Peptides against a protein of PDB entry 5JXT. Designs and how they scored, part 101

Target 1, 319 residues: chain A of PDB entry 5JXT
Amino acid sequence: SLLPKKEINVYIGMSEMQVKWYQKILEKDIDAVNGAGGKRESKTRLLNIVMQLRKCCNHPYLFEGAEPGPPYTTDEHLIYNAGKMVVLDKLLKRIQKQGSRVLIFSQMSRLLDILEDYCVFRGYKYCRIDGSTAHEDRIAAIDEYNKPGSDKFIFLLTTRAGGLGINLTTADIVILYDSDWNPQADLQAMDRAHRIGQTKQVVVYRFVTDNAIEEKVLERAAQKLRLDQLVIQQGRAQVAAKAAANKDELLSMIQHGAEKVFQTKGAFGTMAEKGSQLDDDDIDAILQAGETRTKELNARYEKLGIDDLQKFTSESAYE

## One batch from the design tools (peptide; made by RFdiffusion4, then SolubleMPNN)

Design b2_p17_6_s2 (from b2_p17_6, 9 letters changed)
Fold by OpenDDE base, seed 3:
Parts: sequence; C-alpha cells; structure tokens
Structure b2_p17_6_s2 (fold): chain B 319 residues (1-319), chain A 17 residues (1-17)
Amino acid sequence: as target 1 above (319 residues)
Amino acid sequence: AILETPRYILRAEEEKA
C-alpha cells in the first residue's frame, strides 16, 4: 500500500548576503513598501517587488552584480551565501547516506542553473527538466533517472515541467526549493514521487525562508488549498477562490518581516549562529521545528470555514 | 574551487544578449 506522504516545512534563515540584498530590494521601492503610493501604486510594481524578494529568498546570485568576482568561480560561497543552499547541502548528504533519491523542484529555471553548478561542485549526478526541455530529451532524462541501478541521485525540475504526469517513483524524497502561488502545482510535483509504484515513505521538504515574504506565500497557499478542499467537499462551485492577490494582500506580504530585516546586521537564526557549519544535530533541530510549525499552520486553516478562508487577513487566521 | 565561469553566469549573459 502507498504510505501517506510526510510533508515538512523547513524554515530557513537568510544568510548575511540575503539580508543585505533583501534590504536593497525594499529600499529601492521604499515608498511602495510603506504603502505611500496608495491608489496610485500599480499592482505590477508590487508584483515585481514580490518577485525580487522571492529571488532573494532563493539565491542572491539571481541578481546581476551580486556574485563576488571577477573571476567568477564555483566554490563554497555558492552555498554559504544562501540559507537554502546551506540546508540543502547538509540535507542532501544525509539523504544520500540513507540510500534515498531526491527530486528538487523550483519555480525558477535560473535557480536550477545554480543547482547544476552546485551538483557539479559536490559531485552529485543529476538529471534536469525545465520548460525549455525538448520532449525527446525529457523522456530520455526520465528514463535515465528511473533506470534500474541509475547512478543519478538528483532530479532537478521546474515545478510546472515536473507536474506534467510523469512517474518518478524511483525517488522517495521531494524538495520544494520554493513554492508555487498555486498549491496544486506543488501537489502535482509531489505526486510524481507519491503515486502507485512507490515502495518507500515519501518525505516532502518545503523550504521556506523565515521572517520573509515566503512565509506569507506559504500561508496563502495553505489557505487556498483548504478553501479548494472545502469547496469540493461542499459542492459550492461558486466560491471561486479569488486566485489573484489584490494590492493590499501583496503589500502585506512585502511588509512581512521587513522591519526586522532592516534592523538585522548579519544573518538570521541558525545562519547567524552556525552559518555553513551546520551539523546533523542542527539539521534535526531545524526539521523538528519545521514539523511543529507545519502542524500549527495546518491546524490554523483546518478550523476555518469557507467565509474565513476567502479573506486574506492575517488576523482571521489567528482568531 | 571550479575556476571555470559558472553555467548560471554564462546562461544569464546569454539571456541578456
């Protein structure tokens, strides 16, 4: 029988470099961040800020001139300059020692490019599929990964490209490096490993930058998922979840953690304490804290009715 | 250290061109 998947949100502090770039992004559009634009503020401007903040949460090298150089090299700085990479690096080492195989999903093909360089640097054998991958190359990559005795440890996928009905049950670990705005896209990605033919316990690690916009992206995704479930269960097709965030929702998401980011000198949380020197106990602590916060997050939205779930107010999730 | 220019840099330069 297929075991239920275990989903754990992994809350990760920003590196010092991420904090500096997150501050720069907010400062560049400080009037918009403070809501000073009012009715004149374009939704497009807010969406652009959200996109830049999400890039920063993924890796600061997604910005021009962020990487130290020239010369540009692949080295430990690729890892320690992004909190998610520090955790990923330790987690992958554990996953490999356990004899597991891993799917890594991202929304950003450019992040997959960084992850390719990382895989080469660590000597991890991998496959890659994104939205530009030709159909034949896609089939070849899937077949190579799924081959009995395949030496491919990692499959790198964009969430949307990975969602297209493929079977990857030869992996038992799923890492969502970032989250889709549509929680169904992430579920479809998980279901590549968590389906008929899986023989292992599937574990899903969802990376979430702590004290940043990604917490609000996650909350919104959880809210939407619960709403979608309730609408299906109650047969109330008319409650089309307002799929698109409004301006006020986007502004609230941008503002989340911004004050603390501005006050922070250095890194956040475990990244400030340990940086790249995370050990196995530090990873266990992060995973345990994440499991607790995941249960708490789910419990908040499980108690809410359809009417409450239609309101994106942080306040309605705490009542 | 890999002294070769990272792939993600090369691809980012290609996307700008």
Scores: peptide ipSAE 0.368, ipTM 0.893, DockQ to the pose 0.658
Fold by OpenDDE base, seed 5:
Structure b2_p17_6_s2 (fold): chain B 319 residues (1-319), chain A 17 residues (1-17)
Amino acid sequence: as target 1 above (319 residues)
Amino acid sequence: AILETPRYILRAEEEKA
């Protein structure tokens, strides 16, 4: 029988470079971040801030002028300048040593480009599919990855492109490098490995930048998922989960952790303590803390009814 | 590897081509 998937949120501190860029993004639009625009502030402006903050959480090299140089190089700086890359680098080494194979999902094709450079730099053999990949090339990549004795370790996918019904049960590890606003897209991504034909325990690692907007994206996605489940179970089709965040919700998400980011003169959490020198014990501690916080997050939303989940603002998640 | 152009610019040029 197919084993239940194990899902772990992996809470990761920002690198020093990410903190600096996160500050710069907030400062550039400080009036909007402070809510000084009031009712006149455009939803589009807030969505743009959210997008830039999410890019920062993924990798600072998603911005013009962020990559150090000249000379420009593919080297260790590609890893240590992003907290998620530091954790990914250690985690992939473990996964490979265990004889596992891994799907890595992102919302951002430009992040997959960074991950390709990383794969080449580390000597990881990979396949890639995104939204621009031709149908024939997509089939070829899937077949190359799934073939018996395939030497391809990693499959890089955009979450939406990976969602299109493909079977990747030859992988047993799923990394969600970032989260979709729609939790169903992430579930569909997980279901590429977690389906009939899987012979191993599927483990899903969801990377979440700690003390940043991504925590609020995760909370909102968890709330929505629980609401969608309860609506289906209760036959209450009329509870259209308002899929799009309002302006006040977007502002609250942008403000989350902003004060602490402004006060920080370096990296966050384990990135401040160890940086790129994370060892196996540090990774185990991050995974254990993540497993605990994941259980707490799930338990919080499991206790809520439909009416509570509809009224649930991101603020009540911390009470 | 040494790149003549930063990674971000190279990617942005490839997206325009």
Scores: peptide ipSAE 0.143, ipTM 0.726, DockQ to the pose 0.275
Fold by OpenDDE base, seed 2:
Structure b2_p17_6_s2 (fold): chain B 319 residues (1-319), chain A 17 residues (1-17)
Amino acid sequence: as target 1 above (319 residues)
Amino acid sequence: AILETPRYILRAEEEKA
């Protein structure tokens, strides 16, 4: 029988470089961030800020002029300049040592490009599929990864490309490097490993930048997922979960953690305390804290009715 | 390894191709 998947949110602090770039993104549009713009900012402008902040949470080298150089190098700076990469680098060593195989999903093809450079730098054998991958090349990559005795450890996928009904049950670990706005896309990605033919316990690690916009992206996704479940259970098909955040919701998401980011000198959380020198105990502590916060998050939304889940309460973050 | 150009430029060129 297929074992239930274990899902853990992994809350990760920003690196010093991420904090600097996060501040720079907010400062560039500070009037919009403060809601002080006399003309109500366009929804498009707020969505653009959200997308830049999400890029920052993934990796600062997604921005022009962020990568240190010349000379430009593939080295340890590729890892220590992004909190998610620091945690990923330690987690992958553990996963490999356990004899597991891993799917890594992102919304951003350009992040997969950074992950390819990382895989080459660490000597990890990988496959890749994104939205531009030809059908034949996609089949070839899947077959190479799923081959008995395959030496491919990592499969890099965009969440959308990985959602296309493929079977990757030869992997037992799923890393969501970032989250989709639609929680169903992430579920579809997980279901590539968590399917008939899986023989191991599937574990899903969802990376979430702590004290940043990604916490609010996660909360909205969890709220939407619970709403979708309750609508199905109650037969209330007319309750279209408002998939798209309104302007005030987007503004609240952008403002989340912004003050603390402006006050922060250096890195955040475990990145401030340990930097790139995380040990196995630090990873265990991060995973344990993540498991606790995941249970608390789920328990919060399980108590809410349909009417409560239809309201974006900015206040539910302060109770 | 040394890169001739920063990753941002390399990736932006690949997305345009």
Scores: peptide ipSAE 0.079, ipTM 0.657, DockQ to the pose 0.287
Fold by OpenDDE base, seed 4:
Structure b2_p17_6_s2 (fold): chain B 319 residues (1-319), chain A 17 residues (1-17)
Amino acid sequence: as target 1 above (319 residues)
Amino acid sequence: AILETPRYILRAEEEKA
């Protein structure tokens, strides 16, 4: 029988470079971040800020002029300048030593480009599929990865491209490097490994930048998932919550952690203390803290009714 | 490895091709 998947949110601090770029993004649009734009603030502008903040949470090299150099190198800076890469690098070593195989999903093809360079730098053999990958090349990559005795350790996928009904049950670890706004897209990605034919315990690691926009993206995704479940269970098809965040919701998401980011002069959390020198105990502590926070997050939304789940206000979860 | 250009530029050229 297929074992239930274990999902763990991995809460990761920003690197010093990420904090700097996160501050720069907020400062560039500070009037919008402070809500000073009033009714004239476009939803598009707020969505753009959210997208820049999400890019920063993924990797600062997604911005022009962020990469250090000249000379430009593929080296350890590719890892230590992004908190998610530091955790990924340690986690992949552990996973490989365990004889597991990994699917890595992202919303951003340009993040997959960085991950390709990382794979080459670490000597990890990989396959890649994104939205631009031709149908024939997708089939070839899937077949190469699934081949008995395949030397491909990692499959790099965009979440939506990986959602296309493919079977990747030859992997047992799923890393969601970032989250989709639609939790169903992430579930569909997980279900590439968590399917009939899987013989191992599937473990899903969802990377979440702590004290940043991604925490609110995760909360919103969890809220939506619970709402979708309740709507299905109650037969209330009409309560399809407007999936798109309103302006006030987007503003609240942008403001989350912004003050603490402005007050921070270096990295966050374990990234400030150890930087790239995370050991196995640090990873275990991060995973354990993540498992606890994951249970707490789920428990918050499991108690909410449809009417409460339609309210984005963080306050309604504490009353 | 040494890159001839920053990744951001290199990848932006590949997206235009």
Scores: peptide ipSAE 0.279, ipTM 0.792, DockQ to the pose 0.293

Design b2_p17_6_s3 (from b2_p17_6, 9 letters changed)
Fold by OpenDDE base, seed 5:
Structure b2_p17_6_s3 (fold): chain B 319 residues (1-319), chain A 17 residues (1-17)
Amino acid sequence: as target 1 above (319 residues)
Amino acid sequence: VITETPKYILREEEEKK
């Protein structure tokens, strides 16, 4: 029988470089961030800020002029300049040591490019599929990954490419490097490993940048997922989950953690304390804290009815 | 490998050609 998947949100502090770039993004559009544009502020401007902040949470090298150089080199800086990479680097060593194989999903093909450089740098054998990958090349990559005795440890996928009904049950670990706005896309990604034919306990690690916009993306996704579940269960087809964030919701998401980011000199949380010196005990602590916060998050939304979830703004989650 | 451009950007430029 297929074991239930274990899902853990892994809350990760920003590196010093991420904090600096996060500040720079907010400062560039400070009037919009402060709501000074009022009703005249374009939704497009806010969506662009959200997109840049999410890029920053993934990796600062997604910005022009962020990568150290010229000369440009693939080295340890690729890891320590992004909190998610620091955690990923330690987690992958553990995953490999336990004889597991891993799917890594992102919304950003450009992040997969960084992850390819990382895989090459660490000597990890990998496959890649994204939205641009030809159908034949997708089949070849899947077959290469799934073949008996495959030396491919990592499969890099965009969440969209993972949605294509592919079977990757030869992996037992799923890392969601970032989250989709649609929680169903992430579930579909998980279901590539968590499917009939899986023989191991599937574990899903969802990376979430702590004290940043990604917490609000996660909360919104969790709210939507619960609402969708309740609508299906109660037969209330008319409750169209508000598919798109309004301007006020986007502004609230952008503002989340912004004050602390502006006040912070250096990195956040465990990244400030340990940075690249993160050890196995630090990883265990992050995973344990993440498991606790995941349970708390789920328990918060499980108690809410449809009407509450429709009115529930991200602000009421912290009172 | 030392390059004048980040490797991931070079790949994006090659894929667009």
Scores: peptide ipSAE 0.019, ipTM 0.554, DockQ to the pose 0.302
Fold by OpenDDE base, seed 4:
Structure b2_p17_6_s3 (fold): chain B 319 residues (1-319), chain A 17 residues (1-17)
Amino acid sequence: as target 1 above (319 residues)
Amino acid sequence: VITETPKYILREEEEKK
């Protein structure tokens, strides 16, 4: 029988470089961040800020001129300059040692490019599929990954490209390096490993940059997912799931953690204490804390009714 | 240490041409 998937949000502090770039993004559009743009501020401007902040949470090298060089080299700097890469690097060693195989999903094909360089640097054998991958090459990559005795450890996928009904049950670990705005896209990605034919316990690690916009992306996605579930259960067809965040929601998301980011002189959390020198105990602590926060997050949304879930107010979660 | 230019940089340079 297919075992239930275990989902764990992994809350990760920003590296020092990510903090600097996050500050720079906020400072560049400080009037927008402070809501001073008023009615003249375009939704497009806010969406652009959100996208830049999400890029920063993924990897600072997604920005032009962020990478150290020339010469540009694939080295440890690729890892230590992004909190998610530091955690990923340690987690993948554990996953490999336990004889598991892993799917890594991202929204950003350009992040998969960084992950390819990382895989080469660490000597991890991988497959890749994104939105630009030709149909024949997708089939070939899937077949190469799924073949009996495949030496491919990692499959790199964009979340939406991986959602296309493919079977990857030869993997038992799923890493969501970032989250989709649509929680159904992430579920569809997980269902590539968590499907009939899976013989192992599927574990999903969702990376979330702590004290950053990604917490609000996750909260919004969790809220939407719960709303969708309740609508289905209650047969209330009239709950138009507000598909797109409004300006005020986007502004609130941008503002989340911004003050603390401005006050921070270094890295966040475990990244400030250990940097790239995380050990197995540090990873266990991060995973345990993540499991706790995941349960708390789920419990928060399970208590909310449809009417509460329709109100995207940061305030209503504390009453 | 692979001292080769990261693939993502090479792709950005190709997109700028």
Scores: peptide ipSAE 0.033, ipTM 0.586, DockQ to the pose 0.629; fails the geometry check
Fold by OpenDDE base, seed 3:
Structure b2_p17_6_s3 (fold): chain B 319 residues (1-319), chain A 17 residues (1-17)
Amino acid sequence: as target 1 above (319 residues)
Amino acid sequence: VITETPKYILREEEEKK
């Protein structure tokens, strides 16, 4: 029988470089961040800020002129300049040692480019699929990855490209490097490994930058998922329509953790304490803390009714 | 490189024009 998937949010501190870039993004649009634009602030401007902050949470090298160089060389800087890469680097070593195989999903094809450079740098064998991958090349990559005795350890996918009904049950670990605004896209990604034919316990690690916009992206995704579940259960089709974030929601998401980011000199959390020197005990602590926070997050939304879940109130999640 | 605003967000902005 297929075992239930285990989902763990992995809360990761920003590197020093991420903090600096996060500050720079907020400072560039400080009037919008402070809500000083009021009704005159465009939703488009707020969405652009959200997208830049999400890029920063993924990797600072997604910005032009962020990567050290010339010369542009792949080295340890690719890892230590992004909290998610530091955790990924340690986690992949553990996953490989356990004889597991891993799907890594991102919303950003440009992050997959960074992950390819990382895979080459670490000597990890990988496959890649994104939105631009031709149909024949997708089939070839899937077949190569799923081949009995495949030397391919990692499959790099954009979440939406990986959602296209493919079977990747030869992997038992799923890493969501970032989250989709639509939680169903992430579920569809997980269901590539968590499907009939899977013989192992599927574990899903969702990377979430701590004290940043990604916590609010996650909360919103969890809220939406619970709402969708309740709507299906209650047969209330009308409730599904408020899927898009309003201006106030976007502003609240942008403001989340911003004050602490402005006050921070250096890195956040475990990245400040250990940086690239995370050991197996540090990873276990991060995973244990993540499992606890994941249970707490789910428990908050399980208690809420449809009417409460329709209100994007930060307040209702803290009572 | 402007990461493409998710197509669903772009569609909502086009419907408001």
Scores: peptide ipSAE 0.006, ipTM 0.378, DockQ to the pose 0.026
Fold by OpenDDE base, seed 1:
Structure b2_p17_6_s3 (fold): chain B 319 residues (1-319), chain A 17 residues (1-17)
Amino acid sequence: as target 1 above (319 residues)
Amino acid sequence: VITETPKYILREEEEKK
């Protein structure tokens, strides 16, 4: 029988470089971040800020002029300059030692380019599929990954490209490097490994940059998922349509953790304490803390009714 | 460069019109 999937949010501190870029993004639009634009601030401008902050949470090299060079070389800097890469690098070593295989999902094809460079640098054999991958090449990549005795350890996918009903039950670990605004897209990605034919316990690691915009993206996705579940259960389909973030919600999301980011001179959390020198005990501590916070997050939304979920503006941004 | 609002958010805005 298919075992239930285990989902763990992995809360990761920003690197020093991420903090600097996050500050720079906020400072560039400080009037908008402070709400000084009022009703005149365009929703498009706020959405652009959110997208830049999400890029920063993924990797600072998604910005022009962030990568050290010339010469441009793939080296340890690719890892230590992004908190998610530091955790990924340690986690992949553990996953490989366990004889597991891993799907890595992202919203950003350009992040997959960075992950390809990382895979080459570490000597990990991989497959890749994104939105631009031709149909024939997708089939070939899936078949190469799924073949008996495949030497491909990692499959790199954009979340939406992975949503196309493909079977990847030859992997038992799923890493969501970032989250979709639609929680159903992430579920569909997980269901590529968590499907009939899976013989192992599927574990899903959702990377979330701590004290940043991604916590609010996660909260909004969890809220929406609960709302969708309740709407299906209660037959109230008309309620789901209000889910686009308004200006005030976007502003609240941008402001989340911004003050602490401005006050920070180095990295955050375990990234400040150990940086790239994370050991197995540090990873276990991050995973345990993540499991606790995941349970707390789920418990918060499980208690809410449809009316509460509709009114629940993230007022919890100030607690 | 994903500069664009996710198509999902855009669809939700179009369905509100």
Scores: peptide ipSAE 0.008, ipTM 0.408, DockQ to the pose 0.023; fails the geometry check

